# Designs tried in a protein design run: peptides against a protein of PDB entry 4XPM. Part 68

Target 1, 160 residues: chain A of PDB entry 4XPM
Amino acid sequence: VMLHSKNVKGFLENTLKPYDLHSVDFKTSSLQSSMIITATNGGILSYATSNNDVPKNSINEINSVNNLKMMSLLIKDKWSEDENDTEEQHSNSCYPVEIDSFKTKIYTYEMEDLHTCVAQIPNSDLLLLFIAEGSFPYGLLVIKIERAMRELTDLFGYKL
Target 2, 67 residues: chain B of PDB entry 4XPM
Amino acid sequence: DIKGTIAFDTHGNVIESTGVGSQRIEDIGDLSKVTLDAEGFAQVQGDSLLVHLYKRNDITLAVYTSA

## One batch from the design tools (peptide; made by RFdiffusion4, then SolubleMPNN)

Design b2_p15_1_s2 (from b2_p15_1, 5 letters changed)
Fold by OpenDDE base, seed 4:
Order: structure tokens, then C-alpha cells, then sequence
Structure b2_p15_1_s2 (fold): chain B 160 residues (1-160), chain C 67 residues (1-67), chain A 15 residues (1-15)
């Protein structure tokens, strides 16, 4: 199935859903944001965010989008640095993974009071980025983004 | 009889925590060093709680009980 | 799944 812009948006919206376990009494909050950004410039190609009490087309909404732009840029920069740092790639913040014979890395970054996770879509110029509250465990965030990445095979090898 | 749980990965990062486990995240460092049996189980006696460990596919579950 | 893993562990520990 070919991914269209609307399909990507819907996919990202679905990733926002909280993780609810039933074997134990554990449920996360929704992700704050989910984005696909460019690895080159950190530009946002698609994004989804949890509903907040922000009127549409308001100054606050614009500021919210601008905040996402800033976050994406900062995370892209950190990711780029780590991709050129062997020590950082061996830290507990880096998870090498393989999806259908494609290799990539998942990085976790603390941004202020938020927990973030980013991964390059295999062989592509794109990054998948999750932003969650500080209460969202990093280990679970990694699992979540890996499984999400497995659903983005249509974007594997995508070049800008 | 379960007082809490912690699930964590090989990087020492939390996957989930409940009950007293949520206040004992610092235990992961020591728990990650425990030698498991062939079936992936172990028990560690804590200060006042017994910790049951189960590991499979690089995920470790720690279950805290009073006995 | 993660939920299945936890359930598996809990059942094994309880037994």
C-alpha cells in the first residue's frame, strides 16, 4: 500500500495512543507529538499532536507548531552529532536495530522535562520522532518506535 | 501478594513499573547483574521484599513480593 | 507481545 500524505498523518495520529497493559495495572499517557522529519534539515514533513486547549489558527497554535519545529531541529542536530560519534552509539541511549535486513538506530534524548525518541527510517533521508511526557518510560518508548518503524516499509529508501 | 513490578531492557531503561517497583527504579543496576538459571529465573532477597526475576528476549521482569 | 511476556512471567513466578 502506497503511503499518501493523509495516510501518513493518520498513521502518526495512531501512534499517539497510550500504551495500555492488562497483565499489570500500567497505562501511559498519550504521546505529546509524533513526527516524520528530514534528516538533512530537521524539517517537518508530517506530524500529529495530542489535543490541547488551543484554539485553531490562534497565536498559541502557531507557537505550538513553532515549538515542534524547534524541537525537530534540535533533535536532528543531536542525532547528526551522535551518528558521527562512536562513543555515543555505544551508550545506553542508542539501540541498534534491524528491520527486514535493514539496519538503523534508535536514540533516546531527554529534552527539558520531555522524553523523546528518534530513529532514521532505514536507508532514507527521514527520521521518525516521538515526543512524550517525562513519565513515559524510555524502554517502552523504544519498543513503541521500533514497532512503528516496521509499519513504514513504504518509506524505506526514500530520498529527498 | 505482589507489591509491585519493574520491566526493563538490556540498556537498563524502564519499560513499565507498578507499585513499589515505581519507587525502586534504582534497583535495576543490581538486578541486571543477577545470574539467571537456564529457564531465565532468579530470586534476590532485598531489604524487606523478595524480588523474582524472569528474563526472555532481552526483557527482564522483576516482581516484588513480601515473601 | 509485552503484555503476554509479563503475563507469562507472572504466571511462572506464581506457580
Amino acid sequence: as target 1 above (160 residues)
Amino acid sequence: as target 2 above (67 residues)
Amino acid sequence: SLDEFIREGLEAIAS
Scores: peptide ipSAE 0.739, ipTM 0.951, DockQ to the pose 0.816
Fold by OpenDDE base, seed 3:
Structure b2_p15_1_s2 (fold): chain B 160 residues (1-160), chain C 67 residues (1-67), chain A 15 residues (1-15)
Amino acid sequence: as target 1 above (160 residues)
Amino acid sequence: as target 2 above (67 residues)
Amino acid sequence: SLDEFIREGLEAIAS
């Protein structure tokens, strides 16, 4: 199935859902945000946010979007730096992964009190970015973004 | 008789935690160094709790019990 | 899955 803009948005919204285990009594909060951004300048191509109950076109909505833009830019910059730093690529904050013979890396970043992770969509100019509360375990966040990445094969190799 | 659980990855990052496990995240450092048997199991006596370890596919599950 | 792994471990440890 070919991914269209509306499909991507819906996909990202689905990633916001809490992770609920049944083998043990464990359930996470929803992700705060899920985004696809450009690796070149951190521009947001698509995004989804939780608790988006503010009126549309309100000043609060505009401010929240601006905040996402800022976070995206900062994370993109950090990611870009780490991609050029061998030491950072071998830290516990970097998870090399392979998806269908395509290699990529998942990075975890603490953004103030938020837990974030970002990964380059294989062979593309795009990054997938998850933003969660500090209570969201990093190990699970990594698993979550890896599984999500496996569903974005249509974007593999996408160049701007 | 389970008092809690911790699941963690090879980077030492938490995947899930419940019960007393949520209060013992610092145990991951030591638990990650425990030698497991051929089937991926081990037992470690803690302070007052017994920790049962099971590892498979780069994920370790720690189960805390009273005995 | 993660749930299956945890369930597997719990069952094995219980036995």
Scores: peptide ipSAE 0.739, ipTM 0.951, DockQ to the pose 0.801
Fold by OpenDDE base, seed 5:
Structure b2_p15_1_s2 (fold): chain B 160 residues (1-160), chain C 67 residues (1-67), chain A 15 residues (1-15)
Amino acid sequence: as target 1 above (160 residues)
Amino acid sequence: as target 2 above (67 residues)
Amino acid sequence: SLDEFIREGLEAIAS
């Protein structure tokens, strides 16, 4: 099944849902944002946000989108640097993972008071990016994004 | 008599925390160094709480109890 | 799953 733009948007919206454990009394907040961006320029191809209180097409919404664009660019730059830095790849902020025989890395980055994680969709020019509140634990955020990437096999190998 | 829990990965990052565990995230450093038995279990006596450890597939669960 | 892991640990510790 091909992932059309609308399907990708819906997928990202679903990733916003809180992680709710039942074995213990633990539930996270919703993700603030979920995005697919280009690894080359950090351009946003698709995004979802839990902040829907801002009126559509308002100046505030435009500013929010611009903020996401800035954040995606910053994270893309950090990711690019780390991909060329062996020391960073061996830090506790880097998780090498393998999905269906494809290797990729998950990076965690603290952006102001937010917890973020980003990963290259295997063999592609695309990055998956999660932005969460500081209360969202990094270990769980990594698990969440890994499982999400496993559902994006149609994008594996995607080149711009 | 569980007072709280902490689950963490091999990077020392929290996966989940509940109860008193949420206030003892700093314990992860020491807990990660504890030698587990062949079945992946250990116990560590704390100040007033006993910490039970269980590790499997690179995830460690710490359970805090009064005894 | 993560829930299954936690339950497994809790049950083992309780025994």
Scores: peptide ipSAE 0.739, ipTM 0.951, DockQ to the pose 0.810
Fold by OpenDDE base, seed 2:
Structure b2_p15_1_s2 (fold): chain B 160 residues (1-160), chain C 67 residues (1-67), chain A 15 residues (1-15)
Amino acid sequence: as target 1 above (160 residues)
Amino acid sequence: as target 2 above (67 residues)
Amino acid sequence: SLDEFIREGLEAIAS
């Protein structure tokens, strides 16, 4: 089954929701952004943002989209560097994971005051990228993106 | 009885924190070095609080209590 | 789940 653009957008929007625990009094904020980008150029294929109260076609909307484009490019570049750096792959910012029979890595990156997390969709030319506030714990962000990745099996092996 | 909690992964990164645990993130360094029993439990006395540890599937839960 | 893990730990520690 192929994921269509509408399905992908809806999926990303769903990932924005806060993580709410009930065993203890703990609840996160919503993700600021959730994106699927190309691993080659950092181009945005699909994205969702938590604050959509910006008027369409406004200068503020254009600036926000441009900011996402810039962040995606920067994170892609850092990811590309780390994928070619054995030392970085053994840092506490890299989480090797296995989903089904596919292996991938989850990286955490501090971007200004934001906490970000990126992972290559297994055997694909695509990256899944979460952007959260600095209050969002990295350990939980990793868990969140790993579990989200498990729902994207239709994109495993996707090549541009 | 519970004053707070911290859950953290094997990388030392926080998963969740509540109560006094939110103010004791620096404890993770020492807590990660504690030897657990066969069931994944341990207790560590720290200042005025007792820290209960439970680890399973590479996640450690620290529970802070007064006793 | 994470919530289940925490609940499990809390119950075990409380006992």
Scores: peptide ipSAE 0.740, ipTM 0.951, DockQ to the pose 0.797

Design b2_p15_1_s3 (from b2_p15_1, 5 letters changed)
Fold by OpenDDE base, seed 3:
Structure b2_p15_1_s3 (fold): chain B 160 residues (1-160), chain C 67 residues (1-67), chain A 15 residues (1-15)
Amino acid sequence: as target 1 above (160 residues)
Amino acid sequence: as target 2 above (67 residues)
Amino acid sequence: SLDEFIREMLEAIAS
């Protein structure tokens, strides 16, 4: 089944769900945001955000979207810098991973009080971006985005 | 009985923490250096708690118990 | 899964 834009939105919304372990008393908060952005300009192609009871088409909603645009651009810029920095690629904030013989990297970034992670969808011009509260452990965030990436094979090799 | 847990990855980043484990994140540095047996297990006697270590598939689980 | 792994290890301790 092909992953269309409508399917992508639903997929991203599903990633927002908290991680709930049943073997121990551990449950995360929902992700604040989940996005697919362009690696070139940081433009948002698709996004999902947790409900905050903001009225539709309100000024607050517009501001929140603008904030996402700003964060996506900043993270894209940081990612671009790190992709050209050997030392940053060997830090503990960079996770080289291989999915179906395709190589990519997962980066974790502290953005103000938020925990974020970003990864290039293999061989594509796209980045997958998760934004979570500071209480969301980075190790779990990395696992979450890696597993999500494995479900986006239709976007592997996507070029703008 | 279990007093808490910490799970962490090979980068030393937390995956989950519960109970007393949530207050002992700093233990990861030392726990990551513990030599595990062939089965991926180890036990480390702490201050007042015993730490049971289990590692599999690049994930280490530390379980804190009273004995 | 992670949960299954944790459950398995906890059961080992309880036994």
Scores: peptide ipSAE 0.464, ipTM 0.935, DockQ to the pose 0.627
Fold by OpenDDE base, seed 5:
Structure b2_p15_1_s3 (fold): chain B 160 residues (1-160), chain C 67 residues (1-67), chain A 15 residues (1-15)
Amino acid sequence: as target 1 above (160 residues)
Amino acid sequence: as target 2 above (67 residues)
Amino acid sequence: SLDEFIREMLEAIAS
């Protein structure tokens, strides 16, 4: 099924769901935010947030959206820097992955007390970005974003 | 009787932790250095707990027991 | 899956 804007939004909303392991007593919190942003400018193309208990067009919503814009820009900038830094690409914060013969990288970034990870959608001008609470383990966050990205094949090769 | 678990990746980052494992994240450094057998298993005696190690597909699971 | 892997290992330790 082709991914349209509303389908992408729904997809991102689904990524917010906690990761629940049934074999052990382990369940994460929901992701705070999930976004698709441009690799060029960090512009948000689509996003979802777990805290929807905010009235639309309220000051609180505006502040939350502005916060997302700020974080997306900051993460894009750091991602861009790392993509031009061989040393950073070999750090523990970088996970090279291959999806259907396409190579990409998953980066983990600490944003204050939040745990974030970002990955370029293969051969595209888009980044997938997860923002979670500090209690969300980085190792699991990486697994989560990799598996999510495998479901975004329609966006592979997307150019702005 | 399982007292807790820790799963971690090749970067030493936590995947999951439960029970006493949640309080022993610092063990990952040492556990990652343990030599596993051909089947990807090992046992390490801790302070008062036995750690059972399982590794497959770059994921290591540590299970803490009283045994 | 990760859960499946953990399940298998837990079963092994139980035996």
Scores: peptide ipSAE 0.464, ipTM 0.935, DockQ to the pose 0.678
Fold by OpenDDE base, seed 2:
Structure b2_p15_1_s3 (fold): chain B 160 residues (1-160), chain C 67 residues (1-67), chain A 15 residues (1-15)
Amino acid sequence: as target 1 above (160 residues)
Amino acid sequence: as target 2 above (67 residues)
Amino acid sequence: SLDEFIREMLEAIAS
């Protein structure tokens, strides 16, 4: 089924939900943000945030959106650099993965006190980006984004 | 009974932690070096706690018990 | 799921 813009937004909103492991007494916080951005310019195509307590058209909303734009650009730049750095691709911050027959990489980046991870949607000009609090463990964040990306097959091969 | 847990991946990154495990993330370095048996299991005695290790599909689970 | 996986490992350790 084709993913429309509304479907993508809803998908990203669903990724915000915390992990609740009942086998052990462990539950994460919600993701702070989830975004699909362009690999070329870091432009935000779609996004979801847990902070919904901001009035529309307020200065705080504008600032929060601007912060997302800034963060997406910074992460895109780091991603671009790492894609051209063999050492970074072999660090503990890079997870090569294969989804179906497509290969991609998941990168983890610490942004101030936040934990982030980003991955190129296979064969596309798009990146999937998760931003979480520092309490969200990186290993789980990687698992989360990998599994989320497996549900975005309609975007595989998407070119701008 | 279980005093805590740590699950971590092959990169040494935490997947989850509970109880005393949350205070022993630094143990991952040593635990990752433990030789597991054919079933992916090992036991390691550390201070007053016993650590039970199980690895499957590149995920290692450490369970801390008093005995 | 991950939870099910962790549960299975816990059961294996407990056995």
Scores: peptide ipSAE 0.467, ipTM 0.936, DockQ to the pose 0.848
Fold by OpenDDE base, seed 1:
Structure b2_p15_1_s3 (fold): chain B 160 residues (1-160), chain C 67 residues (1-67), chain A 15 residues (1-15)
Amino acid sequence: as target 1 above (160 residues)
Amino acid sequence: as target 2 above (67 residues)
Amino acid sequence: SLDEFIREMLEAIAS
């Protein structure tokens, strides 16, 4: 089944769900936001947010969306810099991964009090971006985004 | 008699923590240096608690017990 | 799953 825009939105919404471990008494909060953005300009192609308490078309919603736009741009810029920095690629915040023989990297970034992680969808012009509360552990966030990316094979190699 | 747990990856980043483990995140630095046996197991005594370590597939689980 | 993985490790430790 091909991933269309509508399907991508629904997929991102599903990624917001808390990670619930039943073997131990551990459950995370929902992700604050989940986005697919362009690696070139940081433009948001699709997004989902757990903050659903804001009325649509309200000033508060506009501000929230603008905040996401700002964060996506900042993270894209940081990602771009790191992709051109050998030292950063070998830092503890970079996870080289391979999905179906496609290589990519997952980066973790602290954004104010939020925990974020971003990864280039393999061989594409797209980035997958998760934004979580500071209580969301980075190790789990990395696992979460890797597994999510494995479900986005339709976007592998996607060029704008 | 589990008092808590910590799971962490090869980067030392937390995957999960529960109980007393949530208050001992700083232990990861030392725990990551522990030599494991062929099956990926080890036990470390420290600070009145016994830590049971198990590592598989780049994930280390530390289980804290009183004995 | 990760949960299953954690469970397996816990069982191994408890054994």
Scores: peptide ipSAE 0.458, ipTM 0.935, DockQ to the pose 0.856

Design b2_p15_1_s4 (from b2_p15_1, 6 letters changed)
Fold by OpenDDE base, seed 3:
Structure b2_p15_1_s4 (fold): chain B 160 residues (1-160), chain C 67 residues (1-67), chain A 15 residues (1-15)
Amino acid sequence: as target 1 above (160 residues)
Amino acid sequence: as target 2 above (67 residues)
Amino acid sequence: DLDEFIAEGLKAIAE
């Protein structure tokens, strides 16, 4: 199945859903945001956000989008720095993973009171970015983004 | 008899927590050092609670019980 | 699956 713009948007929206376990009484909150951004400039290619109760084209919506733009840029910058830092790549905030035959890294970043997770889509100029509340465990966030990454094979190797 | 649970990864980050486990996240440091048997199990006496450990595929589950 | 893993662990510990 080919990923089109609308399909990517729907995919990201689906990642927002809470993680609900049934073996134990555990359920997370929804992700605050899920985005695909450029590794070069941190530009948002596609995004989804929870709590879309804000009227379209409202000032609040514009401010929300601007906030996402700022966060994506900051996280991209941090990611870029870490990709050039051996020590950071060996910290507990970095998870080297292999999907099929492709290698990538998952980074966790604390952004104020939010828990974030970012990973380069293998061999591409794109990053997948999850933003969650502080109550969302990092270990689960990493699992979540890894599983999501496995569904984005159409974007592997994508170059701008 | 289960009082709570903690699941954590090899980085010591929480995957899930319930019950008393949510209040004992700091136990992960010590629990991660416990030697497991060939089947991935262990038991550790933690204060008044017994901690049952099960690890498979780089994920550790800790189950807190009264006995 | 994470849920399956936890379920298996709980079952094994209960035995």
Scores: peptide ipSAE 0.745, ipTM 0.952, DockQ to the pose 0.792
Fold by OpenDDE base, seed 1:
Structure b2_p15_1_s4 (fold): chain B 160 residues (1-160), chain C 67 residues (1-67), chain A 15 residues (1-15)
Amino acid sequence: as target 1 above (160 residues)
Amino acid sequence: as target 2 above (67 residues)
Amino acid sequence: DLDEFIAEGLKAIAE
């Protein structure tokens, strides 16, 4: 199976959907954004956003995209720092996980009033990044991104 | 009667919360220290509510009831 | 999954 750009976009769009439990009356908001970025420079390779009210090619869209670019860069930088910080890797904001014998880490970061989590796609130069409202609990966000990464096996080992 | 729930992970982070559980997130610290039985269950008497605990696969569910 | 876990817990607690 080969993941094309449009397939990745569709995948990310699907991750935006809220988490809806039926065993208890609990439903999250949609993710604000879902992105695949480079671990090297924080460049956005693909993204999806729940805010579709902005007309294409409008100034507002450009500003929104620019905001995503800024956030991705900031998160990438913090991720890079944490990957070289033993203490940060042992904090409650870091979740070591293993997917199909591949090891990676999920980090949670508070970005202003937003809840974010980022994880390196196993053995790759890519990061998966979720941005949610502050009402989205971190524990669930971690579960969500882990499950999402399990569906991105085609990107495992991807090098730029 | 169930008054609320909290589910949390081994890092103490919330997975879900409902009802009174949403207002008792601070309980996670103490609840995470409770010793569970071999089946992963425990009960803790709170201020006015009884907390039922169930843990499996690194996830803990706390259910708040009136008794 | 998560929902199944919660359902299991609720059921067990109710018993």
Scores: peptide ipSAE 0.747, ipTM 0.952, DockQ to the pose 0.795
Fold by OpenDDE base, seed 4:
Structure b2_p15_1_s4 (fold): chain B 160 residues (1-160), chain C 67 residues (1-67), chain A 15 residues (1-15)
Amino acid sequence: as target 1 above (160 residues)
Amino acid sequence: as target 2 above (67 residues)
Amino acid sequence: DLDEFIAEGLKAIAE
């Protein structure tokens, strides 16, 4: 089964849900945004965002989308730099992972007061990007995006 | 008797924190250096609290207790 | 699973 655009959107929307533990009293906020972007230009192919009090088709909504575009580009640029920097790949902000024999890396980046996490979908021209509030711990964000990546096998090897 | 918890990964990044653990994130640096037994357990006495450590699959859980 | 891990740890520490 191939992922249709609507299916991808729904998948991203599902990733927004808070992480709620039951063994201890711990629950995160919802992700602010979840995106699939191009590794080449940082273009947004699909995205989901938490509900905000922003009227549809308003100038504020447009500004919000533009902000996502800007963040996408900035994170893509940082990711590209780190992929060409051996030292950065050995920092605490880089997590090498293997999914079904495919290798990729998860990076954490602080964007102003937000916590972000990005990973290249294995053997593809696509990046998965999570944006969360500063209260969302990085270690959990990494776990979240790694597990989400495992559900995107249909996009493995996707080339633009 | 549990006063709080911290779970963290091998990079020293927080996974979760509760109670007093949320106020002791800086402890991760020292806790990550503690030698665990064969079953992945250790105990560290810190100030008035005892820290219980459990590690498995590259995740460490620290549990703070009064005794 | 993370929740299962934490639960396992809490149980083991309590014992």
Scores: peptide ipSAE 0.748, ipTM 0.952, DockQ to the pose 0.817
Fold by OpenDDE base, seed 5:
Structure b2_p15_1_s4 (fold): chain B 160 residues (1-160), chain C 67 residues (1-67), chain A 15 residues (1-15)
Amino acid sequence: as target 1 above (160 residues)
Amino acid sequence: as target 2 above (67 residues)
Amino acid sequence: DLDEFIAEGLKAIAE
């Protein structure tokens, strides 16, 4: 099944849901934002946000979107640098993973007081990006994005 | 009598924490160095709490108990 | 999954 833009948007919206454990009393907040961006320019192809309290088409919404654009660009730049930095790839902020014989890396980045993680969709020109509150543990954020990536096989190998 | 838990990965990053575990994230450094038995278990006596460790694959669970 | 792992650990530690 081909992933259309509407389907991707819905997928990203679903990733916003909190992670709820039942074996112990632990539940996270919702993700603040979830995005698919280009690895080349950091351009946002699709995004979802839990902050829906801002009126649509308002100046505040525009500013919010602009903030996401800035964050995506910054994270893309960090990712690009780290992909060419052996030391960074061996830090605690880099998780090499393999999904269905495809290799990729998950990076965690602290952006102000937010916890973020980004991963290249295997063999593609696309990045998946999660933005969460500082209370969202990095280890769990990594698990979350890895599992989400496993649902994006249709985008594996996607080239712009 | 479980007082709290911490789960963490091989990078030392937290996966989950509850109870007193949420206030003892700094313990991960020491706990990650503990030698586990063949079944992936260990016990470490802390200050007033006993820490039970269980590791499988790349995830370690620490359970804090009073005894 | 993660929840099953934690449950397994808790059970094993309790025994």
Scores: peptide ipSAE 0.748, ipTM 0.952, DockQ to the pose 0.811

